# Designs tried in a protein design run: peptides against a protein of PDB entry 8PQO. Part 182

Target 1, 252 residues: chain A of PDB entry 8PQO
Amino acid sequence: VLLKEYRVILPVSVDEYQVGQLYSVAEASKNETGGGEGVEVLVNEPYEKDGEKGQYTHKIYHLQSKVPTFVRMLAPEGALNIHEKAWNAYPYCRTVITNEYMKEDFLIKIETWHKPDLGTQENVHKLEPEAWKHVEAVYIDIADRSQVLSKDYKAEEDPAKFKSIKTGRGPLGPNWKQELVNQKDCPYMCAYKLVTVKFKWWGLQNKVENFIHKQERRLFTNFHRQLFCWLDKWVDLTMDDIRRMEEETKRQ

## One batch from the design tools (peptide; made by RFdiffusion4, then SolubleMPNN)

Design b1_p25_4_s1 (from b1_p25_4, 13 letters changed)
Fold by OpenDDE base, seed 5:
Structure b1_p25_4_s1 (fold): chain B 252 residues (1-252), chain A 25 residues (1-25)
Amino acid sequence: as target 1 above (252 residues)
Amino acid sequence: MERTESYYLDLGKFLFDILFDAKLA
């Protein structure tokens, strides 16, 4: 088991982020080739547990049609079916990713708290001390180009170049986080993303777990760079606007 | 939540490679 807490600081408020996240997810999904043909939604319903109220979703990603024929033929039954269970109770969110074939031998869990701070809180997910001492804190700087793969880099998604016309935020210089404290008119938040990766096949644990963390970090980095650079597209939207957009998309 | 089908496709391919290598042992 390998645990890391990724801390993504953004020059947006927690309330703004809720809109921006949903917009950016929708936008990113539109840019996907082949659409969502392989995505099956099993459950999408409200939930309430221990005072936590939110939306629960269970999706299956069927990858059979997205891989070469020889892969489909050689893959064990269930190996190309990935389950995503998500509990969205913003500002808290939990996602659990499993695979039908690997069952208990494979787990990715992402627990996220969105806080109006600069990533200074320790153990926001309230882990036991023994577990927390094994968690590596990883700060993601969305303005740092060196954290972005060349293949992922787009100038229009570079926070170091972007200037929001509507808010005046950006571009983000090398010391933008430190300067943010002195900018009383600019809100800020941190997404604390605790990622738990479990892979129980002997001899492959470290390889697989580290690989998955690398992919998670890549995802978080690119996503939040987009979120910020798309600020002018979503900052004037309300949650009602987002809900309407989602409903309209589902009807198409 | 922020994941797309491409993410899961990459993950699936990676897992397949691992499984394939394990079967060759």
Scores: peptide ipSAE 0.432, ipTM 0.872, DockQ to the pose 0.696
Fold by OpenDDE base, seed 2:
Structure b1_p25_4_s1 (fold): chain B 252 residues (1-252), chain A 25 residues (1-25)
Amino acid sequence: as target 1 above (252 residues)
Amino acid sequence: MERTESYYLDLGKFLFDILFDAKLA
């Protein structure tokens, strides 16, 4: 098991982020080919548990039609079915990713708290001390180009170049986080993303767990760079606007 | 939340490769 807490600081408020996240997810999905043909939504319902109220979703990603024929033929039964269970109770979110073939031998869990701070809280997920001491804190700086793979870099998604016309935020210089504290009119938040990766195959666990963390970090980095650079597209939208957009997209 | 189908495709491919190699080993 490998645990890391990724802390992503953004020059947006917690309330703004809720809109921006939903918009950016939708936008990123539109940019992909296939239109989600392999995505099955099993459950989409409200839930209430231990004072936590939100939306529960269970999706299955069927990858059979997205892989080469020989892969589909050779893959073990269930290996190409990935289950995503998500509990969305913003500002808290939890996602659990499993695979039918691997069963309990494979787990990716992402637990996120969105807080109006600069990533200074320790153990925001309230782990036991013994567990917390094994968690590596990883800060993601969306303005740091060195954290972005060359193949992922786009100038239009570079926070160091972007200037929001609607808000005046950006570009984000090397010391943008420090400068942010002195800007009374600029909100900020941190997404604390505790990622638990479990792969119970002896000899492969370290390789797989580290690889998955690398992919998660890459995903978080790229997504939040997009979220910030798309600020002018979503900052004036309300949650009701987002809901309408989602409904319209489902009808297309 | 921020994951797309392509993310899971990459993940699935990675898992397949590992499982396939492990089966041969």
Scores: peptide ipSAE 0.390, ipTM 0.857, DockQ to the pose 0.688
Fold by OpenDDE base, seed 4:
Structure b1_p25_4_s1 (fold): chain B 252 residues (1-252), chain A 25 residues (1-25)
Amino acid sequence: as target 1 above (252 residues)
Amino acid sequence: MERTESYYLDLGKFLFDILFDAKLA
């Protein structure tokens, strides 16, 4: 088991982020090849549990039609079916990713708290001390180009170049986080993403777990760079606007 | 929330590669 807490600081408010996240997810999905044809939504319903209220989704990503023939031929049954269970109770979110073939031998859990701070809270997910001591805190700087793979880099998604016309935020220089503290009118937040990766196969545990964390970090980095650079596209939208957009997208 | 199909495609491919290599090992 490998746990890391990724802390993504953004010059947006927690309330703004809710809109921005949904918008950015929608935009990212539009840019995907195939339009999510292999995605089956099994459950999409509100839930209430232990005082937590939100939306529960269970999706299956069927990759059979999206992978090369040799993969389909050699993959064991269920290996290409990935289950994503998500509890979205913003500002808290939990996602559990499993695979039918691997069963209990494979788990990715992402628990996110969105807090109006600069990533200074320790153990925001309230882990037991023994567990928390094994968690590496990883700060993602969306303005740091060195954290972005060359193949992922786009100038239009570079926070170090972007200037928001609507908000005046950006560009984010090397010391933007320190400077943000002095900017009373600029909101900020941190997404605390506790990622738990389990891969129980002997000899492959470290390799797989580290790889998955690398992919998660890459995902978080790219996504939040987009989110910030798309600020002018979503900052004036409401949650109702987002819901309408999602409904319109589902009808196409 | 941030994940798209392409993410899972990459993940699935990786898992397959691992499983395939494990079977050959």
Scores: peptide ipSAE 0.401, ipTM 0.860, DockQ to the pose 0.699
Fold by OpenDDE base, seed 3:
Structure b1_p25_4_s1 (fold): chain B 252 residues (1-252), chain A 25 residues (1-25)
Amino acid sequence: as target 1 above (252 residues)
Amino acid sequence: MERTESYYLDLGKFLFDILFDAKLA
C-alpha cells in the first residue's frame, strides 16, 4: 500500500472551484476521442450517510472495444471492467476504483477535501497517527512547467502565460503563492487529495503502485492547469448553468 | 472526478503490458 497526499493550491475560492471543476471535467470529456460508448452509469443518485450528503455515482468502464484484439482475447473475464464509485459531497469527495478480476488485490482510493487555505493543514483527512506518518505530502504547483511532461504541455494551458480578463488573475509567476498572501482581493484554496493505492500481486506491488501515483499526479497537474486557464469560460457560470449544460450533453 | 475513459485505457494498457511481460519472462 502506498499513500500520498497531493496538495493543489489554486487562486480561486472553494465556491468557484465547484463550478470550475464540473466545467473542466465536462470539457475534458468532450475533447476525448471515441466518445463514452464504453462507459456505463449504473447508479447516479443522492445519498445521505453519517451526516454526509451528496451525490453517489457508480460507473463501469468497459474497455473491451477500446483495447487491441489480442488483449481482448487474452484478458480473463472481468479484467477489462473497471468500476468507479464516487461520493461527491462537495467540498468533500471520495472516489474508489476497483477491477472485477483483481478484486481485493487492487484498489485506488482518492479522498479530497477542498479548503480555503494554502495547503498548510496537516492530516485534514483525520488518519490515525501511525497511518499519517507514512503519508508523503506532495505539493503540486500548477505554474511550474518542470512538473509537466513535454507531451502534455500546451501553451494555452500554461498558468505562467495565462491572464484572466474577467478576474485579472494570472499570470502565475515563480513566487505566485507567496505573492497571493499579499493580495487580499484574490481568493485561494487547496485541494487536499489523499491517494491510496493497493496492488497485492507479488513482485509487481511497488512498480504498479508507484506508476499509478505518477499517473494520478500527472492527472491532477494537467487538470488544474486547464481549470485555471479556462477561468474566463466558467467563472461567470452558476451551478444551475452547469446542470443545464450537463443535461444538454446527455441529449446529444 | 477528473478521470475520463482515456485515463482508464492508459492504466489498463500499462497493467496488461506488465502482466504480459511478466508472463513471457
Scores: peptide ipSAE 0.393, ipTM 0.856, DockQ to the pose 0.617

Design b1_p25_4_s2 (from b1_p25_4, 14 letters changed)
Fold by OpenDDE base, seed 4:
Parts: structure tokens; C-alpha cells; sequence
Structure b1_p25_4_s2 (fold): chain B 252 residues (1-252), chain A 25 residues (1-25)
């Protein structure tokens, strides 16, 4: 088991982020080849448990048509079916990712708290002390180009170059976080993303767990760079606007 | 929330690759 807590600082409010996140997800999905093809939504319903209210989704990503033929032919049954169970109770979110073939031997869990701070809270997910001591805190700096793979880099998604016309936020210089503290009019938040990766196959744990964390970090980095650089596109949108956009995206 | 089809595709491919290597080992 490998646990890391990724802390993504953003110059947006928690309330703004809710809109921005949904917008950015929708926008990113539009840019993907094949769109949502291969995604099966099994469940999409409200839930209420232990005072937590939100939306529960269970999706299956059927990747058979998305991989090369040789991969499909060699993949055992169920290996290319990835289940995503998500509990969205913003500002809290939990996602559990499993694979039909691996079953209990493979788990990715992402638990996110969105807090109006600069990533200074310790153990925001309230782990037991024994578990928490094994969690590595990883700070993602969306302005740090060195954290971005060259193949992922886009100038239009570079927070170090972007200037929001609507809000005046950006560009984010090397010391943007320190400067943000002194800018009383600029909101900020931190997304605390606790990622738990479990892989039980002997001899492969470290390889798989580290790979998954690498993918998660890459995802979080790129996504939030986009989110910030798309600020002017979503900052004035309401949740209803987002819902309409999502429906439009589904139609395409 | 951030996950896209490509994210899962990358994971899926990686897992399959590992399975193949495990079979060969």
C-alpha cells in the first residue's frame, strides 16, 4: 500500500472551484478522442450516509475498443474493464477505482477535501496516526513548468503565462503562493487529495503503486493548470450553466 | 472528477502489460 496526499494550491475559492472543476472536466472530455465512448454509467443517484449528502456514480470504463488489437487479445477477461465508484459531496469527494480482473488485488482510492487554506492542514482526512505517519505529502505547484511533462505542456495552459481578464489573477510567478498571501482580494484554496494505491501481487507492488501515483500526479497537475488557465471561461458560470454544458457535451 | 478516458486507458494498458510480463516470467 502506498499513500500520498497531494496538495494542490489554487488562487480560486472553494466555491469557485466547484464550477471550475466541473467545467474543466467537461471541457477536457470534449477534447478527448472518442469522447465518452466506452463509458457505461451503471448508477447515478443521490446518496446520504452518515451526514454526507451527495451524488453517487458507478461507471465502467470499457477499454477494449480503445487499446491496440494485440493488447485486447492478450488481456485476460475483465482486465480492460475499470470500475469507478464516486461519492461526490463537494467539498468532499471520494473515488474508488477497481479492475474486474484484479478484483481485491488492485485498488485506487482518491479522497479529496477542498479547503480554503494554503495546504497547511495536517491529516485533513482524519487517518489513524499509524496510517498518517506513512503518508507522504506532495505539493503540486501549478506554475512550476518543471513538474509538467514536455508532451503535456501547452502554452495556453501555462499558469506562468496566463492572465485572467475577468479576475486579474495571474500570471503565477515563481513566488506566487507567497505573494498570494499578501493579496487580500484574491481567494485561495487547497485540494487535499489523499491517494491510496493497493496492489497485492508479490514483486509488483512498488512498480504498480508508484506508476499509479505518477499518473495521479500527472493528472492533478495538468488538470489544475487547465482549470486555472480556463478561469475566464468558467468564473462567471453558475452550477446551472455547468449542468447545461454537461448535457450539451453528452449530446456530442 | 479529473479522470478522463485517457487516464483509464493508460492505467488499463499498464495493467495489461504487467499481466503479460507476469505470464512470461
Amino acid sequence: as target 1 above (252 residues)
Amino acid sequence: MERTEQYYLDIGKFLVDLLLLAKLA
Scores: peptide ipSAE 0.405, ipTM 0.873, DockQ to the pose 0.714
Fold by OpenDDE base, seed 5:
Structure b1_p25_4_s2 (fold): chain B 252 residues (1-252), chain A 25 residues (1-25)
Amino acid sequence: as target 1 above (252 residues)
Amino acid sequence: MERTEQYYLDIGKFLVDLLLLAKLA
């Protein structure tokens, strides 16, 4: 088991982020080839548990048509079916990712709290002390180009170059986080993303767990760079606007 | 929530590669 807490600081408010996240997810999905073909939504319903209220989704990503024929032929039954269960109760969110073939031997859990701070809170997910001492805190700086793979880099998605016309935020220099403290008119937040990776096959545990964390970090970095650089596209939208857009998309 | 199909494809391919390597070991 390998646990890391990724802390992504953004020059947006928690309320703004709710809109921006939903917009950016929708926008990113439109940019994918295949238009989401292969994604099966099994469940999409409201839930309430222990005072937590939100939306529960269960999706299956069927990857058979997205891999080369020889991979499909060699893959064990269920190996290319990935299940995503998500509990979205913003500002809290939990996602559990499993694989049909691996069953209990493979688990990715992502638990996120969105807080109006600069990533200074310890153990926001309230882990037991014994568990928390094994959690590595990883700060993601969306302005740091060195954290971005060359193949992922796009100038139009570079927070160090982008300036929001609507808000005046950006570009983000090397000390942008420290400068936020002095900018009383600029909101900020941190997404605390606790990632738990479990892989039980002896000899491959470290390889798989480290690979998954590498992918998660890459995802978080790229996504939030996009979210910030798309600020002018979503900052004037309301949650009602987003809901309407989602409904219209579902009807198409 | 932030995940794309490419994200899951990368994971899926990685897992299959591991399985293939394990069978050859």
Scores: peptide ipSAE 0.410, ipTM 0.875, DockQ to the pose 0.696
Fold by OpenDDE base, seed 2:
Structure b1_p25_4_s2 (fold): chain B 252 residues (1-252), chain A 25 residues (1-25)
Amino acid sequence: as target 1 above (252 residues)
Amino acid sequence: MERTEQYYLDIGKFLVDLLLLAKLA
């Protein structure tokens, strides 16, 4: 088991982020090939559990059409079906990712708290002390070019170059976080993303768990760079606007 | 929330490759 808490600081408010996240997810999906083919939504319903109220979704990602034929033919039954269960009770979110073939031998859990701070809270997910001592805190700086793979870099998604016309935010210099504290009119937040990766096959735990964390970090980095650089596209939208856009997309 | 099909494809391919290698070993 490998646990890391990724802390992503952004110059947006918690309320703004809710809109920006939904917009950016939709926008990123448009850039993918296949138009969402292979994604099956099994459940999409409201839930209430332990005082938590939100939306529950269960999706299956069928990857058979996305891999080479020989891989599809050699892959064990269920190995190319990935289940995503998500509990969205913003500002709290939880996602559990499993695979049909591996069952209990493979688990990715992502628990996120969105807080109006600069990533200074310790154990925001309230883990037991024994568990918390094994959690590595990883700070993601969206302005740091060195944290981005060359193949992922795009100038139009570089927070160090972007200037928001609508808000005046950016570009983010090397000391943008320190400077942000002195700017009363600029909101900020931190996404505390606790990622738990479990892989139970002996001798392969470190390889798989480190690979998954590498993918998660890459995802979080790129996504939030996009979210910030797309600020002018979503900052004037409301949650109602987002809901309408989602409904319109479903009708197409 | 921020995950895409490519994200899951990368994970899926990795897992399948691992399974194939384990089977051949």
Scores: peptide ipSAE 0.412, ipTM 0.877, DockQ to the pose 0.729
Fold by OpenDDE base, seed 3:
Structure b1_p25_4_s2 (fold): chain B 252 residues (1-252), chain A 25 residues (1-25)
Amino acid sequence: as target 1 above (252 residues)
Amino acid sequence: MERTEQYYLDIGKFLVDLLLLAKLA
């Protein structure tokens, strides 16, 4: 088991982020080849559990048509079916990722709290002390180019170059977080993303767990760089606007 | 929720590659 808490600081409010996240997810999906083919939505419904109220989704990502033929032919049955169960009760979210073939031997859990602070809260997910002791805190700086792979870098998605016309936010210099506390009119938040990776196969535990964490970190970094650099595209949108856009996309 | 199809493709391919390597070893 390998636990890390990724803390992503952004110069946006918690309320703004809700819109920006939904917009950026939709935009990122449009830019991918193949669209939504291979994604099966089993469940999409409201839920209420122990005071937590939100939207529950269960999706299956069928990768058979997206991988090379030789991979499909050699893969065990169910190995290319990835299940995603998500509980979205913003500002809290939980996602559980499993694989049909590996069953209980493979688990990715992502729990996220969005807080109006600069990533200073400890154990926001309220783990037991012994468990929290083993969690590595990882700060993601969206302005730090050294955290971005060369193949992922795009100048139009560089927070160190972007200036928001609508809000005046950016560009984010090397000390942007320190300077942010002195900018009374600029909102800020932190996404606390606790990632738990469990892989039980002997000899492959460290390899898989470290790989998954690298993928998660890469995803969080690139996504939030995009989210910030797309600020002028979504900052004036309402949740109703987002809902309309989602409905229009479903009709295409 | 920021996950896309490419994210899952990368995971799926990696897992299959490991399974194949483990069987060949």
Scores: peptide ipSAE 0.412, ipTM 0.876, DockQ to the pose 0.706

Design b1_p25_4_s3 (from b1_p25_4, 19 letters changed)
Fold by OpenDDE base, seed 5:
Structure b1_p25_4_s3 (fold): chain B 252 residues (1-252), chain A 25 residues (1-25)
Amino acid sequence: as target 1 above (252 residues)
Amino acid sequence: MEHTEQVYLDLGMFLYDILKKAKEE
């Protein structure tokens, strides 16, 4: 088991982020080749547990039609089905990713707290001390181009070049986080993403777990770069606007 | 929540590679 807490600082408020996240997810999904054709929604319902109220979703990503034929033919039964269970109680969110073939031998858990700070809180997810001491804190700087793969880089999604017309935020220089504290008119937040990766196959644990973390980091980095650079597209939207957009998309 | 189909495709292919290697051993 390998745990890392990714801390993503953004020059947006927690309230703004809620809109921006939903918009960016929707936008990213639209831009994917083939769309959501392989996605089956099993459950989408409100939940309430221990005072936590939110939306629970269970999705299956069927990858059979998206992989090469030879992969489909050789893959074990269930290996190409990814289950995503998500509890969205913003500003808290939990996602559990499993695979039908791997069962208990594979787990990705992502627990996120969105806080109005600069990533300074320790153990925001309230782990036991023994567990917390083994968690590596990883800071993601969305303005740092060196953290982005060349193949992922797009100039229009570069926070170091982007300036929001509507808000005046950006571009983000090398010391943007330090300068942010002196800008009273610019809100900020941190997404604390605790990622737990479990892969139990002997001899492959470290390799696979580290690989998955690398992919998660890549995902978080690219996503939040997009979120920020798309600020002018979503900053004036309300949650009601987002809900309406989602409903309209479902009907299409 | 940030995950899309492409992310899981990459994960699926990765898992396939692992499984393939495991079968060869």
Scores: peptide ipSAE 0.307, ipTM 0.839, DockQ to the pose 0.657
Fold by OpenDDE base, seed 1:
Structure b1_p25_4_s3 (fold): chain B 252 residues (1-252), chain A 25 residues (1-25)
Amino acid sequence: as target 1 above (252 residues)
Amino acid sequence: MEHTEQVYLDLGMFLYDILKKAKEE
């Protein structure tokens, strides 16, 4: 088991992020080749547990049509079905990713707190001290180009170049985080994303767990760069607007 | 919430490559 807490600081408010996140997810989904084909929504319902109130979703990603033929033919039953269970009680969210074939031998858990701070809180997810001491805190700087793979880099998604016309935010210089403290008019938040990766196959645990963390970091970096650079597209949207976009995406 | 189908596809292909190599060794 490998745990890392990714801290993503953004020059947006917690309330703004709720809209921006949903927009960016919908937009990213539209931009994928093949659209949302192969995604089955099993459950989408409200839940309430121990004072946590939100929306529960259970999705299955059927990858059979997306992999090469030789992979499909050799893959064990259930190996190409990914289950994503999500408890969205914003500003808290939990996502659990499992695979039918791997069962308990594979788990990705992502627990996120969105806080109106600069990533200064320790153990925001309230882990036991023994567990917390083994968690690496990883700061993602969306303005740092060196954290982006060359193949992922797009100038139109570079926070160091982008300036929001609607809000005046950006571009983000090398010291943008430190400067936020002195800019009373610019809201800020941190997404604390505790990622737990478990892969129990002997001899492959470390390799796979480290790979997954690298992919998660890459995903979070690119996603939040997009979210910020798309600020002018979503900052004036309502939740009703977002719901319409989600419905349209499901139809494609 | 940030995950897309492509992310899971990439993970699947990575695992396949690892397992294939392990079988050949």
Scores: peptide ipSAE 0.307, ipTM 0.841, DockQ to the pose 0.557
Fold by OpenDDE base, seed 3:
Structure b1_p25_4_s3 (fold): chain B 252 residues (1-252), chain A 25 residues (1-25)
Amino acid sequence: as target 1 above (252 residues)
Amino acid sequence: MEHTEQVYLDLGMFLYDILKKAKEE
């Protein structure tokens, strides 16, 4: 088991982020090859548990038609089905990713708190002290180009080049986080993403767990760079606007 | 959530590559 807490600081408010996240997820999904045809939504309903209220989703990613033929032929039953269960009680979110074939031998859990701070809170997920001391805190700087793979880099998604016309935010220079503290008019937040990865295949545990964390970090980095650079596209939208857009997408 | 189908495809292909290389050695 390998745990890391990724802290992503953004020059947006917690309330703004709720809209921006939903917009950016929808936009990113549109840009994917295949259009998400292999995604089945089993459940999408409100939930209430232990005082937590939010939206529960259960999605199955059927990868059979998306992998090469030789992989499909060799894959055992259920191996190409990924289950994603998500509890969205913003500003708290939890996602659990499992596989039908691997069962308990594979788990990715992502727990996220969105806080109006600069990533300074310790153990925001309230882990036991013994567990918390094994968690590596990883800061993601969306303005740092060195954290982005060359193949992922796009100039139009570079926070160091982007200037928001609607808000005046950006571009983000090398010391943007320090400068943000002195700018009383600019909101900021941190997404605390605790990622738990478990892969219990003999001889491959460390290799796969580290790889998954590397991919998660890459995903978080690219996503939030996009979210910020798309600020002018979503900052004036309301949650009602987002809901309407989602309904329209379902009809297409 | 930020995850898309491509993320899971990449994971699957990574595992396949590891297993393939291990069998060839």
Scores: peptide ipSAE 0.304, ipTM 0.840, DockQ to the pose 0.484
Fold by OpenDDE base, seed 4:
Structure b1_p25_4_s3 (fold): chain B 252 residues (1-252), chain A 25 residues (1-25)
Amino acid sequence: as target 1 above (252 residues)
Amino acid sequence: MEHTEQVYLDLGMFLYDILKKAKEE
């Protein structure tokens, strides 16, 4: 088991982020091959449990038609079906990713708190001390180009180049976080993403767990760079606007 | 929330590559 807490600081408010996240997810999905045809939504319903109120989703990602033939031929039954269970109670979210073939031997859990701070809170997910001491805190700087793979880099998604016309935010220079503290009119938040990865195959545990974390980090980095650089597209939208957009998309 | 089909595809392919290489070693 490998745990890391990724802390993504953004020059947006917690309330703004809720809109931006949903918008950015929608935009990112549009650019995917097949338009998400392999995604089956099994459950999408409100939930209330232990004082947590939100939306529960269970999605299955069927990858059979999306992977190369040689992978499909060698993949065991269920290996290409990924289950994503998500409890979205913004500003808290929990996602559990499992695989039919791997069963209990594979788990990715992502628990996210969105807080109006600069990533200074320790153990925001309230882990036991013994567990928390094994968690590596990883700060993602969306303005740091060195954290972006060359193949992922796009100039139009570079926070160091982007200037928001609507908000005046950006570009984010090397010391943008320090400068942000002095800009009282600019909101900020941190997404605390506790990622738990389990891969219980002897000899491969560390390799796979580390790899998955690298992929998660890559995902978080790219996503939030996009989110920020798309600020002018979503900053004036409300949650109601997003809901309407989602409903309209479902009707198509 | 950030995960899309492409992310899982990439993950799947990576896992496959790792497992394949592990069998060869």
Scores: peptide ipSAE 0.301, ipTM 0.839, DockQ to the pose 0.583; fails the geometry check

